# Peptides against a protein of PDB entry 5IXI: the designs that were tried, part 11

Target 1, 141 residues: chain A of PDB entry 5IXI
Amino acid sequence: TPLLDASSLEYLFAQGQYDLVKCLAPIRDPKTEQDGHDIENECLGMAVLAISHYAMMKKMQLPELPKDISYKRYIPETLNKSIRQRNLLTRMRINNVFKDFLKEFNNKTICDSSVSTHDLKVKYLATLETLTKHYGAEIFE

## One batch from the design tools (peptide; aimed at target 1 L44 G45 S113 K123)

Design b2_p13_2_s2 (made by RFdiffusion4, then SolubleMPNN; from b2_p13_2, 6 letters changed)
Fold by OpenDDE base, seed 2:
Structure b2_p13_2_s2 (fold): chain B 141 residues (1-141), chain A 13 residues (1-13)
Amino acid sequence: as target 1 above (141 residues)
Amino acid sequence: AKETFKKFFSVFY
């Protein structure tokens, strides 16, 4: 993987986020049921990265973010639709766990200033490579 | 980091 300057990384991060959410870069087909779960978990993790990056760029604390911010806008639309079809208890659990993780991630990782927006973009793109069918190769090679 | 995401969100299933 070639080293990217700040401007190139910013562009690729923005484009990658858009392509993932809009399913222009579709996620890979799961090889097993567990693989499918891993893919969904990584997508939710990607949402945490994206939201945290947004908060850092806006110099906002999590409580200051709009209350409507959730994983829904930061995961593939196909996955969002799938989650919406699950039963109420499952959806509630997903929402609660996501909220708790986002809070913990920001408090323990972001607030100590040990992780920069640059680091988040790198992590995002690296994860995107593992999630997509072919799009990741286009980014790094 | 990757394992952290997987372990944390595994409760969804």
Scores: peptide ipSAE 0.123, ipTM 0.778, DockQ to the pose 0.130
OpenDDE base, seeds 1, 3, 4, 5: peptide ipSAE 0.035, 0.120, 0.034, 0.031; ipTM 0.687, 0.771, 0.666, 0.659; seed 1 fails the geometry check

Design b2_p13_2_s3 (made by RFdiffusion4, then SolubleMPNN; from b2_p13_2, 8 letters changed)
Fold by OpenDDE base, seed 5:
Structure b2_p13_2_s3 (fold): chain B 141 residues (1-141), chain A 13 residues (1-13)
Amino acid sequence: as target 1 above (141 residues)
Amino acid sequence: ARETFERFFSVFY
């Protein structure tokens, strides 16, 4: 894999987000029920990365983010549709877990570990490779 | 779910 400069990495990160959300790079098929849950959690993790990157770029603290911030715009549209079809208690649980982890990630990882936007982009693209069916082959030729 | 998230972001710790 050739080395990517900052501009190339920024482009791939933006394109990767778009492809994941719009399902142009579809997520892999779950092998088991637990695998399906793992895929969902990985997608939610991707949302945390994307939101954190956005916040860092805007020099915003987590409490300053919009009150309606959620994973909905940062996960595959098909998955978002699936989650919306689940019962209210399940949706509330997912929302609470996501918000709690977002806060935890911001406090422990972003602030304390001095994670950079560069690190977030690398982690995002690396996870995208494992999460999607064939997107990794295109990125890391 | 929390355990999965911790594993996901373990590379930052």
Scores: peptide ipSAE 0.034, ipTM 0.692, DockQ to the pose 0.727
OpenDDE base, seeds 1, 2, 3, 4: peptide ipSAE 0.033, 0.053, 0.030, 0.034; ipTM 0.686, 0.713, 0.677, 0.688; seed 2 fails the geometry check

Design b2_p13_2_s4 (made by RFdiffusion4, then SolubleMPNN; from b2_p13_2, 6 letters changed)
Fold by OpenDDE base, seed 4:
Structure b2_p13_2_s4 (fold): chain B 141 residues (1-141), chain A 13 residues (1-13)
Amino acid sequence: as target 1 above (141 residues)
Amino acid sequence: AKEVFKRFFSVFY
């Protein structure tokens, strides 16, 4: 990947979030059922990165985050629609796992100051490259 | 499921 200065990285990170959520950078097609689950998990992971980055930039702690914080605003709209169509038990499972992971990630990784906003942006863009069909090629060619 | 998420963030752990 090309070396990016701080300004370029910030720009690409912001644009990448927008493109992923708005499906301007569509996620790749699953090849198997398991691949579909992997893609979903990656998207949920992207949400954790985005939310954590947001919290760090706003100097907010987890208890200060809105109680209704969820992955919904930080995953592809198509995936969000798909999840909403699943039964209540499945949605509860996804919500609980996501919240638990978000809490653990922030408490053990962010609060320890072991991960910076820079690291989050790099990981986000790297995952975006592998997750989307052609967007990565445009960014990193 | 929680462990599945961690696999994608192994760089941070």
Scores: peptide ipSAE 0.033, ipTM 0.654, DockQ to the pose 0.598
OpenDDE base, seeds 1, 2, 3, 5: peptide ipSAE 0.029, 0.031, 0.030, 0.030; ipTM 0.650, 0.668, 0.662, 0.655; seed 5 fails the geometry check

Design b2_p13_3 (made by RFdiffusion4)
Pose (drawn by RFdiffusion4):
Structure b2_p13_3 (pose): chain A 132 residues (1-60, 70-141), chain P 13 residues (1-13)
Amino acid sequence: TPLLDASSLEYLFAQGQYDLVKCLAPIRDPKTEQDGHDIENECLGMAVLAISHYAMMKKMSYKRYIPETLNKSIRQRNLLTRMRINNVFKDFLKEFNNKTICDSSVSTHDLKVKYLATLETLTKHYGAEIFE
Amino acid sequence: EMAWFKTFISDFE
């Protein structure tokens, strides 16, 4: 018997997206530059998940689906790199919706689950309360 | 990037 029902899961998914974007769920610190880039890439993956879920729910830019801090960080880079981030994101989104959804038979439930399960490891102290 | 993304989404398999 699971802890959450569909309603709580949907609400938690929306809250999780809110936390990720508004940085109430701050992304974990990088161990290396490479780890940092990997984290940014995971963030693009999270944006793909959020958009794919939205489109899936209604039966159908990454900027509004990633932490604002990374957005400000990306806004500081040269234009070619930003075009590159856009292209990589578009490729991720297309590949995910065209292949992975079908191949791995990804439902909306699995999607929300991966999203939140990814929040548990992508962000600092998710679901914990720290008092000073 | 695609290789990395596939690793990221591999737990769907």

Design b2_p13_3_s1 (made by RFdiffusion4, then SolubleMPNN; from b2_p13_3, 7 letters changed)
Fold by OpenDDE base, seed 4:
Structure b2_p13_3_s1 (fold): chain B 141 residues (1-141), chain A 13 residues (1-13)
Amino acid sequence: as target 1 above (141 residues)
Amino acid sequence: AMEQFKKFFSSFY
């Protein structure tokens, strides 16, 4: 928010990533099957934000990132376990779509300097508020 | 799926 200074925003962003992955800020319960799919996509989107932010902070290009870079470290552990239980074709599709979007996002959005690390943190925290059950209420009260 | 991601990131476009 505009009320947060740079240091506070950085802290909340780091804490938010940890809380999301470790399920200390559990994701909201899906109301429908489509809602569950939307929640999953939002989590994958959060992974794109986190990875892109990491790359920008390290001044690394996508080819410089590990070849096996994945969403696995950047999504809720519960969701990661769920995805691992799906068949190979489904997992391959998720991996391919994720990597394609990550590449597109970084090439067209980040590389063109249209998005800053500040923007990524704001989007991450804003999404975290709507994605999780009560964590957002704690931050944006 | 790609279109859903684009929707998610629409604020950046």
Scores: peptide ipSAE 0.187, ipTM 0.833, DockQ to the pose 0.640
OpenDDE base, seeds 1, 2, 3, 5: peptide ipSAE 0.114, 0.186, 0.109, 0.185; ipTM 0.782, 0.833, 0.777, 0.832

Design b2_p13_3_s2 (made by RFdiffusion4, then SolubleMPNN; from b2_p13_3, 7 letters changed)
Fold by OpenDDE base, seed 5:
Structure b2_p13_3_s2 (fold): chain B 141 residues (1-141), chain A 13 residues (1-13)
Amino acid sequence: as target 1 above (141 residues)
Amino acid sequence: SMEQFKKFFSSFY
């Protein structure tokens, strides 16, 4: 893939977030039930990346983030609607797993400064290549 | 699950 300068990477990261959430870059169709679970986990992972990037840019620690922080604004709107249709126990499990992972990621990866905002943007864009139907060709051509 | 979610971030650990 071609090397991107800092400005280009920042733009693509911002645009990628918008395209994913607004479903302008639709996620791939699941081939199996397990594939559907993998896609959901990847989307939740994208939310962790986006939130962590935001926190780093604002120089905020996880406890300083709003208590109502959630994946809802950082995943595809279609997936968010799907999750809201599930039963309460399932939604609670998803919320708990997400919050636990976000905490773990920040404590073990972000707080020790082993990961930069640059790394988060690269991981985000690389995931868009495989998560969405055709967005990868536009980014890495 | 947590383990499935961690697979996504394997490159960071």
Scores: peptide ipSAE 0.186, ipTM 0.836, DockQ to the pose 0.560
OpenDDE base, seeds 1, 2, 3, 4: peptide ipSAE 0.184, 0.107, 0.108, 0.183; ipTM 0.836, 0.782, 0.782, 0.837

Design b2_p13_3_s3 (made by RFdiffusion4, then SolubleMPNN; from b2_p13_3, 7 letters changed)
Fold by OpenDDE base, seed 2:
Structure b2_p13_3_s3 (fold): chain B 141 residues (1-141), chain A 13 residues (1-13)
Amino acid sequence: as target 1 above (141 residues)
Amino acid sequence: AMEKFKEFFSSFY
């Protein structure tokens, strides 16, 4: 991964988030069922990164964010639609695990300032490289 | 699922 200046990183992060959610940078095809599950988990992880970054930029604590905050607007729209079609118990599990991890991540890593917005952007883009079909290769040349 | 999330963020720990 090449080193990027702050301005370039900010732009690429914003564009990458948009492209992922809008499926302009489609996620890679799963090779196996387990691979599909891994892809889903990575997408949910990307949502945590995006939300945490947003909170940090706004200097907001998680409790100050909307109580209905969820992964839905921060994952690929195709995946969001897929999750909505799953049974209630599965959706509840996903929601609960996501919320718990989001809280834990922010309390343990963000609130103590061990992770910066820069770190989040780097992790986001690095994950985008492995998560998408070809988009990541374009970013990191 | 939580374990996989932790693996995803292992670079931050």
Scores: peptide ipSAE 0.205, ipTM 0.837, DockQ to the pose 0.616
OpenDDE base, seeds 1, 3, 4, 5: peptide ipSAE 0.164, 0.149, 0.202, 0.202; ipTM 0.792, 0.784, 0.835, 0.835; seed 1 fails the geometry check

Design b2_p13_3_s4 (made by RFdiffusion4, then SolubleMPNN; from b2_p13_3, 7 letters changed)
Fold by OpenDDE base, seed 5:
Structure b2_p13_3_s4 (fold): chain B 141 residues (1-141), chain A 13 residues (1-13)
Amino acid sequence: as target 1 above (141 residues)
Amino acid sequence: SMEKFKEFFSSFY
C-alpha cells in the first residue's frame, strides 16, 4: 500500500468513521451466522479504536470519559438498529463485554503509551478494507 | 466475546 502522510491519514480516518457509521461504506454481507458475529465484533472493535483515539486526542483517561460512553454512535447505524431489536439479556451482554474490553484496552495499551493515535488510525483503515464491501479499493489504490 | 476482541487487537499486543 502507498505511504500516507499525516494529513492524508487524518482525513481518511475521519472520513472512514463517517462512512462506516452512516453506512455510506456498507459492511460486507455475512456468509454464515458465525460470520455475522465476527462482523459485529469487528464493528465493536472499530468503536473501541474510535473512542480510544478520541480520548487520546483529548488527553483523557477512561475514567474521565462520560459514564454513558457507548459503541452506539461509533458503529454502522444499521447494526445499531439490529442490536436494539435483541432481547435485554443479549444487549446487556454486548454492553458488558464492550465496556470490559474498552477498559482492558485502555489499561494495557493506551495508558502505557504503547500505541499512538497513528497506530489506531492505521488499524481502523486496514479494518475498513476487509469489513466493508468496496472501501478498501478507495483507500489503498 | 472477549476472545474475539483479543483476536481483533492482536496486532497491538
Scores: peptide ipSAE 0.253, ipTM 0.853, DockQ to the pose 0.575
OpenDDE base, seeds 1, 2, 3, 4: peptide ipSAE 0.239, 0.228, 0.160, 0.250; ipTM 0.847, 0.844, 0.795, 0.851

Design b2_p13_4 (made by RFdiffusion4)
Pose (drawn by RFdiffusion4):
Structure b2_p13_4 (pose): chain A 132 residues (1-60, 70-141), chain P 13 residues (1-13)
Amino acid sequence: TPLLDASSLEYLFAQGQYDLVKCLAPIRDPKTEQDGHDIENECLGMAVLAISHYAMMKKMSYKRYIPETLNKSIRQRNLLTRMRINNVFKDFLKEFNNKTICDSSVSTHDLKVKYLATLETLTKHYGAEIFE
Amino acid sequence: FWSAEQMNEFFFP
C-alpha cells in the first residue's frame, strides 16, 4: 500500500516543480566542474520531464522549468553557448517524447515519480526541515 | 553536454 494517492502525487509534483524553479529546493553543490555541468544537464532533463508531462496530460523553452539560479547563470554565457543549450534541450525533448515514452512505456505516473525521486537527489535536503 | 541517449538513460534506462 503506497503513501500517496493520485491527488497528493499531482499536488506534490506541482509543488516540486514550484520548489525546483523558485529554488526552495536548491540544487546541490557541485563536487567538480564536471559534476556541475552534469547537474545542469539533469536540470535540462527535469525541464524535459515537466514539459513532456504537461503535453501528455493535455493529450498533445526550457527556461521556465529550471531553477532560476541556473537561468541567471546561463544568461551570463555567450550567445553560441545559449544556442547550444537550446539545441541540446530540443534534442533531449524530441528524443524523449519520440522514443523513450513509447519504448519504456512511460506513463504520467512514472514521470512524476522520476521527477520527485530526482528532486530527492538533485537538491539539498529535500523534504527535510532545518532549524538553526 | 550530455547526449540525448545519455539523458534518456539517466532518467528512464

Design b2_p13_4_s1 (made by RFdiffusion4, then SolubleMPNN; from b2_p13_4, 5 letters changed)
Fold by OpenDDE base, seed 2:
Order: structure tokens, then sequence, then C-alpha cells
Structure b2_p13_4_s1 (fold): chain B 141 residues (1-141), chain A 13 residues (1-13)
């Protein structure tokens, strides 16, 4: 595993976000239905990390973020399209759970702990490795 | 950070 300096980490984090959302780094094929759920959950987690990182970089609290903040622009476009096709109750549940988790993460993990933007980038890239077919291996092998 | 189990219980109970 290569040792990354701050500038390299910033670059890889930005590129990783773009590649994940645009499906240039496609997520791995699910082995089972449960595996598919795990993948979707981790993608939503990636959105939490990305949004939290953005907020920290801008020195903004969650209430100060745009009211339309959502996972939609921070997950793979294919997954976003899939979620939009689900029934209203399911979409409402996902939206509510995401917002609640994001709020909890911001309050307890970001504000109350020593988690930094550096930590978020590392966690993001590490998760990206587990989610994608080949992209992560190119970074950490 | 969170565990995979935490997410599983939240988004796909």
Amino acid sequence: as target 1 above (141 residues)
Amino acid sequence: FWTAEEFNNRFFP
C-alpha cells in the first residue's frame, strides 16, 4: 500500500467521487440479494462521507447546507435511477433514514470526535475499494 | 465510523 501525501489524497478523493457517481468506476456485481443491499447501503454511506467532507471544507454546519442536500448527487447514477423507480414509501424511508444518519454522523462523529477531512477521505477511498470492481485495486495494490 | 450492520438495519431492515 502506497503512502499518500495530502495532495495525492485530495486528488484521489476528488477523482474517486467523480468516478463513483458517473459509474466510471462501476460497483461490483452483487453475489446475492443481501449483497446487493450491502452495496447500496455502502453507497449511501459514501454519500454521507462526501457531504460531511464538503461541509467541513466549507466550515458549514448541516443546517447551513442547501435545503435540497441529498444522497442523489453523491451515489452512482445507476443506483439513483433505481431508487427513483421504487415506490413512494420506500423512497420516503430511504430519504428519512439518510437525513437522520447524516445528522447523527455530523453531530456525534464530526463535531464530538476527532474525525478530520483526512480521515473522511481515507475512509471514502477504502470503501470505494470494496465497492468497485477494479478501481480500488489500482489505488491500493 | 459505522459498521456495515448498522447500515443494513437502517436502510434494509
Scores: peptide ipSAE 0.083, ipTM 0.783, DockQ to the pose 0.115
OpenDDE base, seeds 1, 3, 4, 5: peptide ipSAE 0.072, 0.073, 0.069, 0.070; ipTM 0.777, 0.778, 0.780, 0.777

Design b2_p13_4_s2 (made by RFdiffusion4, then SolubleMPNN; from b2_p13_4, 6 letters changed)
Fold by OpenDDE base, seed 3:
Structure b2_p13_4_s2 (fold): chain B 141 residues (1-141), chain A 13 residues (1-13)
Amino acid sequence: as target 1 above (141 residues)
Amino acid sequence: FWSAKEFSDKFFP
């Protein structure tokens, strides 16, 4: 695999987020219904990584983040539209689980394990490769 | 550290 310096990694991470959200790097087609759920879950997980990275870069703790922090701007636009069309109960559940997930991730993974922004970028890009069609091969192959 | 999927599986019961 090619070596990436810090500046290159930062660029790829930023571009990867943009490509995912704007669906320029479309998510892979689900093979089954369960696979579709797995893809959606991974996308929501990616939002946690992105938000956590943002918070760390801004030297912000979770309580300092806006109370309305959401996955909406950190997932593929197509998925966001899909979620918005679901019933109120489902949307409430997703929102609640996401907030709890973000809190747990920050406390148990970021704080306890001393995960760095570098680690988050690497994990994000690696996961992005598995989620999208034909993306990231030049980085990890 | 934990993968996103390990936590994100909670989104669908």
Scores: peptide ipSAE 0.046, ipTM 0.735, DockQ to the pose 0.155
OpenDDE base, seeds 1, 2, 4, 5: peptide ipSAE 0.045, 0.045, 0.033, 0.043; ipTM 0.728, 0.730, 0.685, 0.727; seed 5 fails the geometry check

Design b2_p13_4_s3 (made by RFdiffusion4, then SolubleMPNN; from b2_p13_4, 6 letters changed)
Fold by OpenDDE base, seed 4:
Formats: sequence, structure tokens, C-alpha cells
Structure b2_p13_4_s3 (fold): chain B 141 residues (1-141), chain A 13 residues (1-13)
Amino acid sequence: as target 1 above (141 residues)
Amino acid sequence: FWTPEEMSNRFFP
């Protein structure tokens, strides 16, 4: 894979977020029910990365983030629509788990391990490759 | 940050 300088990495990260959310880089088709859950979990993980990166870039702490912050703007629109169609208990579970994971990630992973915005971008793009049908090939070929 | 196993069952255990 080509070595990416800081400017190229920033560009690809921003474009990757846009393409994932807008489904310009569609997520791969699940092969099994468990595979579908894995894909959705990774998408929600991508939201954690994106939000954490945003917070770090804005020098914001978790308490300073909007109280209604959610994964909705940071996952594929198709997945967001799918989640909205699920029952209330399921949506509440997803919301609670997401908030807990986001808190844990920021308090432990970022603060304790000194994870940088660079690390988040690399992890995001690497995960994007595994989630999408053809977009990963364009980036890492 | 996390392994695929950790994420695989986090939101959908």
C-alpha cells in the first residue's frame, strides 16, 4: 500500500466519512445473519471513531459534546433507516451501548493510551476497506 | 483499539 502523508490521510479520511454515510461507498452484502451483525457493529464503531476524532480536533471533552449526540450522522444512511425501523427496546439498547462504548473509548482508550487523531484516521480507513464493496480497493490498491 | 471479536458482539450480543 502507498505511504500516505498527513495531508493525503486527512483528505482520504474526510472523503471516506462522506462516502460511507452517503452510501457512495456501499457496505458489503452480509453473507449470514451474524455477518450482518458484524457489519453493523463495525459501522457503529466507525461512528465512535468519527465522533472521537471530531471531539479531539475541536478540543472538546465528552461532557461538552451535545447531549443528543448519536451515531445517526456517522453511519450509512441505509443502516440508519434500518435501525429506525426496529422496535423501541432494540433502539434503546443500541443507543445505550453506543453511549457507553463512546464514553469508555474516550476515557480509557484515548486518554489512557494517548491515541492520536492520526491513529483514528488510520483505523477508520482500514475498517472502511473491510466494510465496503469496492472503495477499499481504490484506496489501498 | 478493539479486536473484531470485541466489536462483533458489542452491539448485538
Scores: peptide ipSAE 0.049, ipTM 0.736, DockQ to the pose 0.118
OpenDDE base, seeds 1, 2, 3, 5: peptide ipSAE 0.049, 0.049, 0.049, 0.048; ipTM 0.736, 0.734, 0.737, 0.734

Design b2_p13_4_s4 (made by RFdiffusion4, then SolubleMPNN; from b2_p13_4, 7 letters changed)
Fold by OpenDDE base, seed 5:
Order: C-alpha cells, then sequence, then structure tokens
Structure b2_p13_4_s4 (fold): chain B 141 residues (1-141), chain A 13 residues (1-13)
C-alpha cells in the first residue's frame, strides 16, 4: 500500500465519509444477527469518530456542540432509515447510548490520550475497509 | 482508542 501524505489522507477521509453515508461503499452483509448488531455498532462508532474529528477541527468542546448532535448524518443512509423504523424505546436507547459514548470518547480518549485528527482519520479509514464490501480495493491492492 | 469488543458491542450488548 502506498504511503499517504497528510493531504491525501484528508481527501480519502472526506471521500470515505461521503461514500459510507451515501452508500456508495455499501456495508458488508451480516452473517448472523449478532454480526448485524456488530455492523451497526461499528457504524455508530464511525459516527463518533467523524463527529469528534469535526469538533477537533473546529476547536469545539463537547458542550459547545449542537445539543441535537446525532449519528443521523454520519451513518449509512440505509441504516439510518432502518433505525427510524424501529420502535420508540429502541430508538431512545440508541440515541442515549450514542450520546453517552460520544461523551466518554471525547473525555477519556480524545482529551486524556491526546488523540490527533490524524489518528481519527486513520482509524476511520481502517474501519471503513473492514466494514464495507469492496472499499479500498483499488487503493489497497 | 477502544478495544474491538467495545467498538462492536457498545450499542447492542
Amino acid sequence: as target 1 above (141 residues)
Amino acid sequence: FWTPEEFSNRFFP
């Protein structure tokens, strides 16, 4: 695999986000029900990475983020539609867990571990490769 | 960051 400079990594990160959300790079098919849950968890985790990266780039503290911050714009549109079809209690749980995870990640991982935006982009793209069906085939060959 | 287990099992334990 080629070594990517900062500008290339920035481009790939932005493109990867777009491809994931717009389902141009579709997520892999679940093998089991638990695998399906794992995939959804990974997608929601990707949203945490994306939001945290955005916050860091904007020099925003977590309390300064919009109070209605959500995973909705940061996960595959198909998954977002699927979640919206679930019952109210399930949606509430997902929303609460996401907000708690985002808070925990920013407090314990970003602040305490001095994680950089570079690290977030690398983690995002690495996860994207495993999460999607054929993403990165041309790049990682 | 987080362990693979934490990453994959946070929302649906």
Scores: peptide ipSAE 0.043, ipTM 0.721, DockQ to the pose 0.123
OpenDDE base, seeds 1, 2, 3, 4: peptide ipSAE 0.041, 0.042, 0.040, 0.042; ipTM 0.714, 0.719, 0.712, 0.717

Design b2_p13_5 (made by RFdiffusion4)
Pose (drawn by RFdiffusion4):
Structure b2_p13_5 (pose): chain A 132 residues (1-60, 70-141), chain P 13 residues (1-13)
Amino acid sequence: TPLLDASSLEYLFAQGQYDLVKCLAPIRDPKTEQDGHDIENECLGMAVLAISHYAMMKKMSYKRYIPETLNKSIRQRNLLTRMRINNVFKDFLKEFNNKTICDSSVSTHDLKVKYLATLETLTKHYGAEIFE
Amino acid sequence: SLDDWMHNVRHYP
């Protein structure tokens, strides 16, 4: 018997997106430059998941689906790099919706689950309350 | 799998 029902899961998913974007769920610190880049890539993956879920729900830019801090960080880079980030994101989104949804038979439930499960490891102290 | 896809996305060069 699971902890959450569909309603709580949907709400938690919406709250999780809110937390990720508004940085109430701050992304974990990088161990290395490579780890940092990997974190940014995972953030693009999270944006793909959020958009894919939205499109799936209604039966049908990454900027609004990533932490604002990374957005400000990306806005500081040269234009070619930003075009590059856009292309990489588009490729991820296309590949995910064209292949992975079908191949791995990804439902909306699995998607929200992976999103939140990814929040548990992508961000600092998710679901915890720290008092000073 | 979805996990593999996320893994590959994370480690994309």

Design b2_p13_5_s1 (made by RFdiffusion4, then SolubleMPNN; from b2_p13_5, 5 letters changed)
Fold by OpenDDE base, seed 1:
Structure b2_p13_5_s1 (fold): chain B 141 residues (1-141), chain A 13 residues (1-13)
Amino acid sequence: as target 1 above (141 residues)
Amino acid sequence: SLDDFLEKVRHRP
């Protein structure tokens, strides 16, 4: 495994976000329905990490974030399409829970400064490795 | 359910 310096980590984090959203690094096939649910939750978690990292890099507080901030631009496009096809109540629940957690997470990361941007990048890439089919092998050989 | 989502993301490095 090659040593990841700060510049390499920044590059891989940016590239990883792009690859995940554009499905260039496709998510792994679920083994069960529960596994599929876990994968979806991990993707939503990736969105929280990405948004929080963005906010921290821009030194923005929660009130400064866009009012319409959501997971839509930070999850695989295939998953986003799937969610949009679900019923209204399900979509509302996903949106509400996501917003609530994003608020909580950002309070801990931005307001309390308990998590660094470095930590978020590491967490993101580590999750990406487990989430995608072969991305870990491509990056962490 | 999104309970697993909350649990997984809540764990910080």
Scores: peptide ipSAE 0.038, ipTM 0.691, DockQ to the pose 0.133
OpenDDE base, seeds 2, 3, 4, 5: peptide ipSAE 0.031, 0.031, 0.031, 0.036; ipTM 0.678, 0.667, 0.679, 0.693

Design b2_p13_5_s2 (made by RFdiffusion4, then SolubleMPNN; from b2_p13_5, 6 letters changed)
Fold by OpenDDE base, seed 5:
Structure b2_p13_5_s2 (fold): chain B 141 residues (1-141), chain A 13 residues (1-13)
Amino acid sequence: as target 1 above (141 residues)
Amino acid sequence: SLDDFLEKVKHRP
């Protein structure tokens, strides 16, 4: 992959988030039902990265974030709409699992300062490349 | 299903 300076990485990270959420870089088509579930899980993981990055940049701990923080604004809009159409019990489960993962990620990573904002950007963009149909070709060789 | 979410998600350090 190309070596990016800090300014370029910042730009690409911001643009990548926008492109994913707005479906300008659409997620890849699932090959199977299980593949579809894997894609959804990856999207939720992307949300964890994005939220964690936001918290770090604002020098906030996760408990200090608004209690209504969720994946909803950090995943593809198409996926968000799909989740919202699922039954209440399913939505509750998704919310709980997401919050648990976010908490665990914070406890094991952010609190230990083992991951920097730079690391999160790189991880986000690398995952974006594998998750989307065409976006990776714009970033990585 | 998100039963194995914590296990399969690559977004860990």
Scores: peptide ipSAE 0.033, ipTM 0.682, DockQ to the pose 0.149
OpenDDE base, seeds 1, 2, 3, 4: peptide ipSAE 0.032, 0.027, 0.030, 0.032; ipTM 0.677, 0.658, 0.659, 0.676

Design b2_p13_5_s3 (made by RFdiffusion4, then SolubleMPNN; from b2_p13_5, 8 letters changed)
Fold by OpenDDE base, seed 1:
Structure b2_p13_5_s3 (fold): chain B 141 residues (1-141), chain A 13 residues (1-13)
Amino acid sequence: as target 1 above (141 residues)
Amino acid sequence: SLDDFLEKVKNRK
């Protein structure tokens, strides 16, 4: 595998976020119904990583994050559209679970400083590779 | 998975 310095990692992380959200790097096809749910959960996880990274880079504490923070602009647009079409109770559940997950994760990233921004970028890109059809195959081989 | 990553974080401290 090629050696990625800090500058290259930062670039790939930014580009990966854009490609995922804009569906330029489309998510893989689910093999089963459960696999589809797992893919959606991983996408929501990607949103947690992206938001947490943003907060850490801005040196923001959890209470300083916008109160209306959401996964909506951090997941694939196709998935966002799909979620919007689901019933109210389902959407409420997803929102609540996401907020709880974000809070829990940020306790270990922002509050406890157990995870660095470098760790988040690596995890994001590694997950992106497994989540999308062909993205990063030439880089992470 | 992110769950695995979170578990690793919990085990660090």
Scores: peptide ipSAE 0.075, ipTM 0.723, DockQ to the pose 0.126
OpenDDE base, seeds 2, 3, 4, 5: peptide ipSAE 0.067, 0.064, 0.062, 0.070; ipTM 0.715, 0.710, 0.725, 0.721

Design b2_p13_5_s4 (made by RFdiffusion4, then SolubleMPNN; from b2_p13_5, 7 letters changed)
Fold by OpenDDE base, seed 1:
Structure b2_p13_5_s4 (fold): chain B 141 residues (1-141), chain A 13 residues (1-13)
Amino acid sequence: as target 1 above (141 residues)
Amino acid sequence: SLDDFLKKVKNRP
């Protein structure tokens, strides 16, 4: 990725989150059914990064986050709508798996490693490039 | 996948 100063990185990270969630940077079309699942999982991963970054910036641990913390506000609105239309058991599974992954990420990556907010921003933007149709070209041209 | 994603983040942030 191109070298960016801290201010530019902060701006791009904020803009990237907004564009992903609001579908201004639409996710790429899946090539296969499995690719579609991978895209969904990557979006959920993006939510983990975003939430973790938020927690770090606020100097809070996961237990201190709001009880209703969820991926819902951190994934593309189209995907969120799709998930809401799935059956109850599927939604419960997604919720539980996400919570487990978020907890694991917090414990093993945030608390027990040297991962910084800078690292999270870089990873987020790099992943955003792979997930979206054309946004990556705009950021890294 | 989400798991792969997390592994990538952990190993190469």
Scores: peptide ipSAE 0.031, ipTM 0.675, DockQ to the pose 0.125
OpenDDE base, seeds 2, 3, 4, 5: peptide ipSAE 0.030, 0.027, 0.028, 0.029; ipTM 0.670, 0.663, 0.674, 0.671; seed 5 fails the geometry check

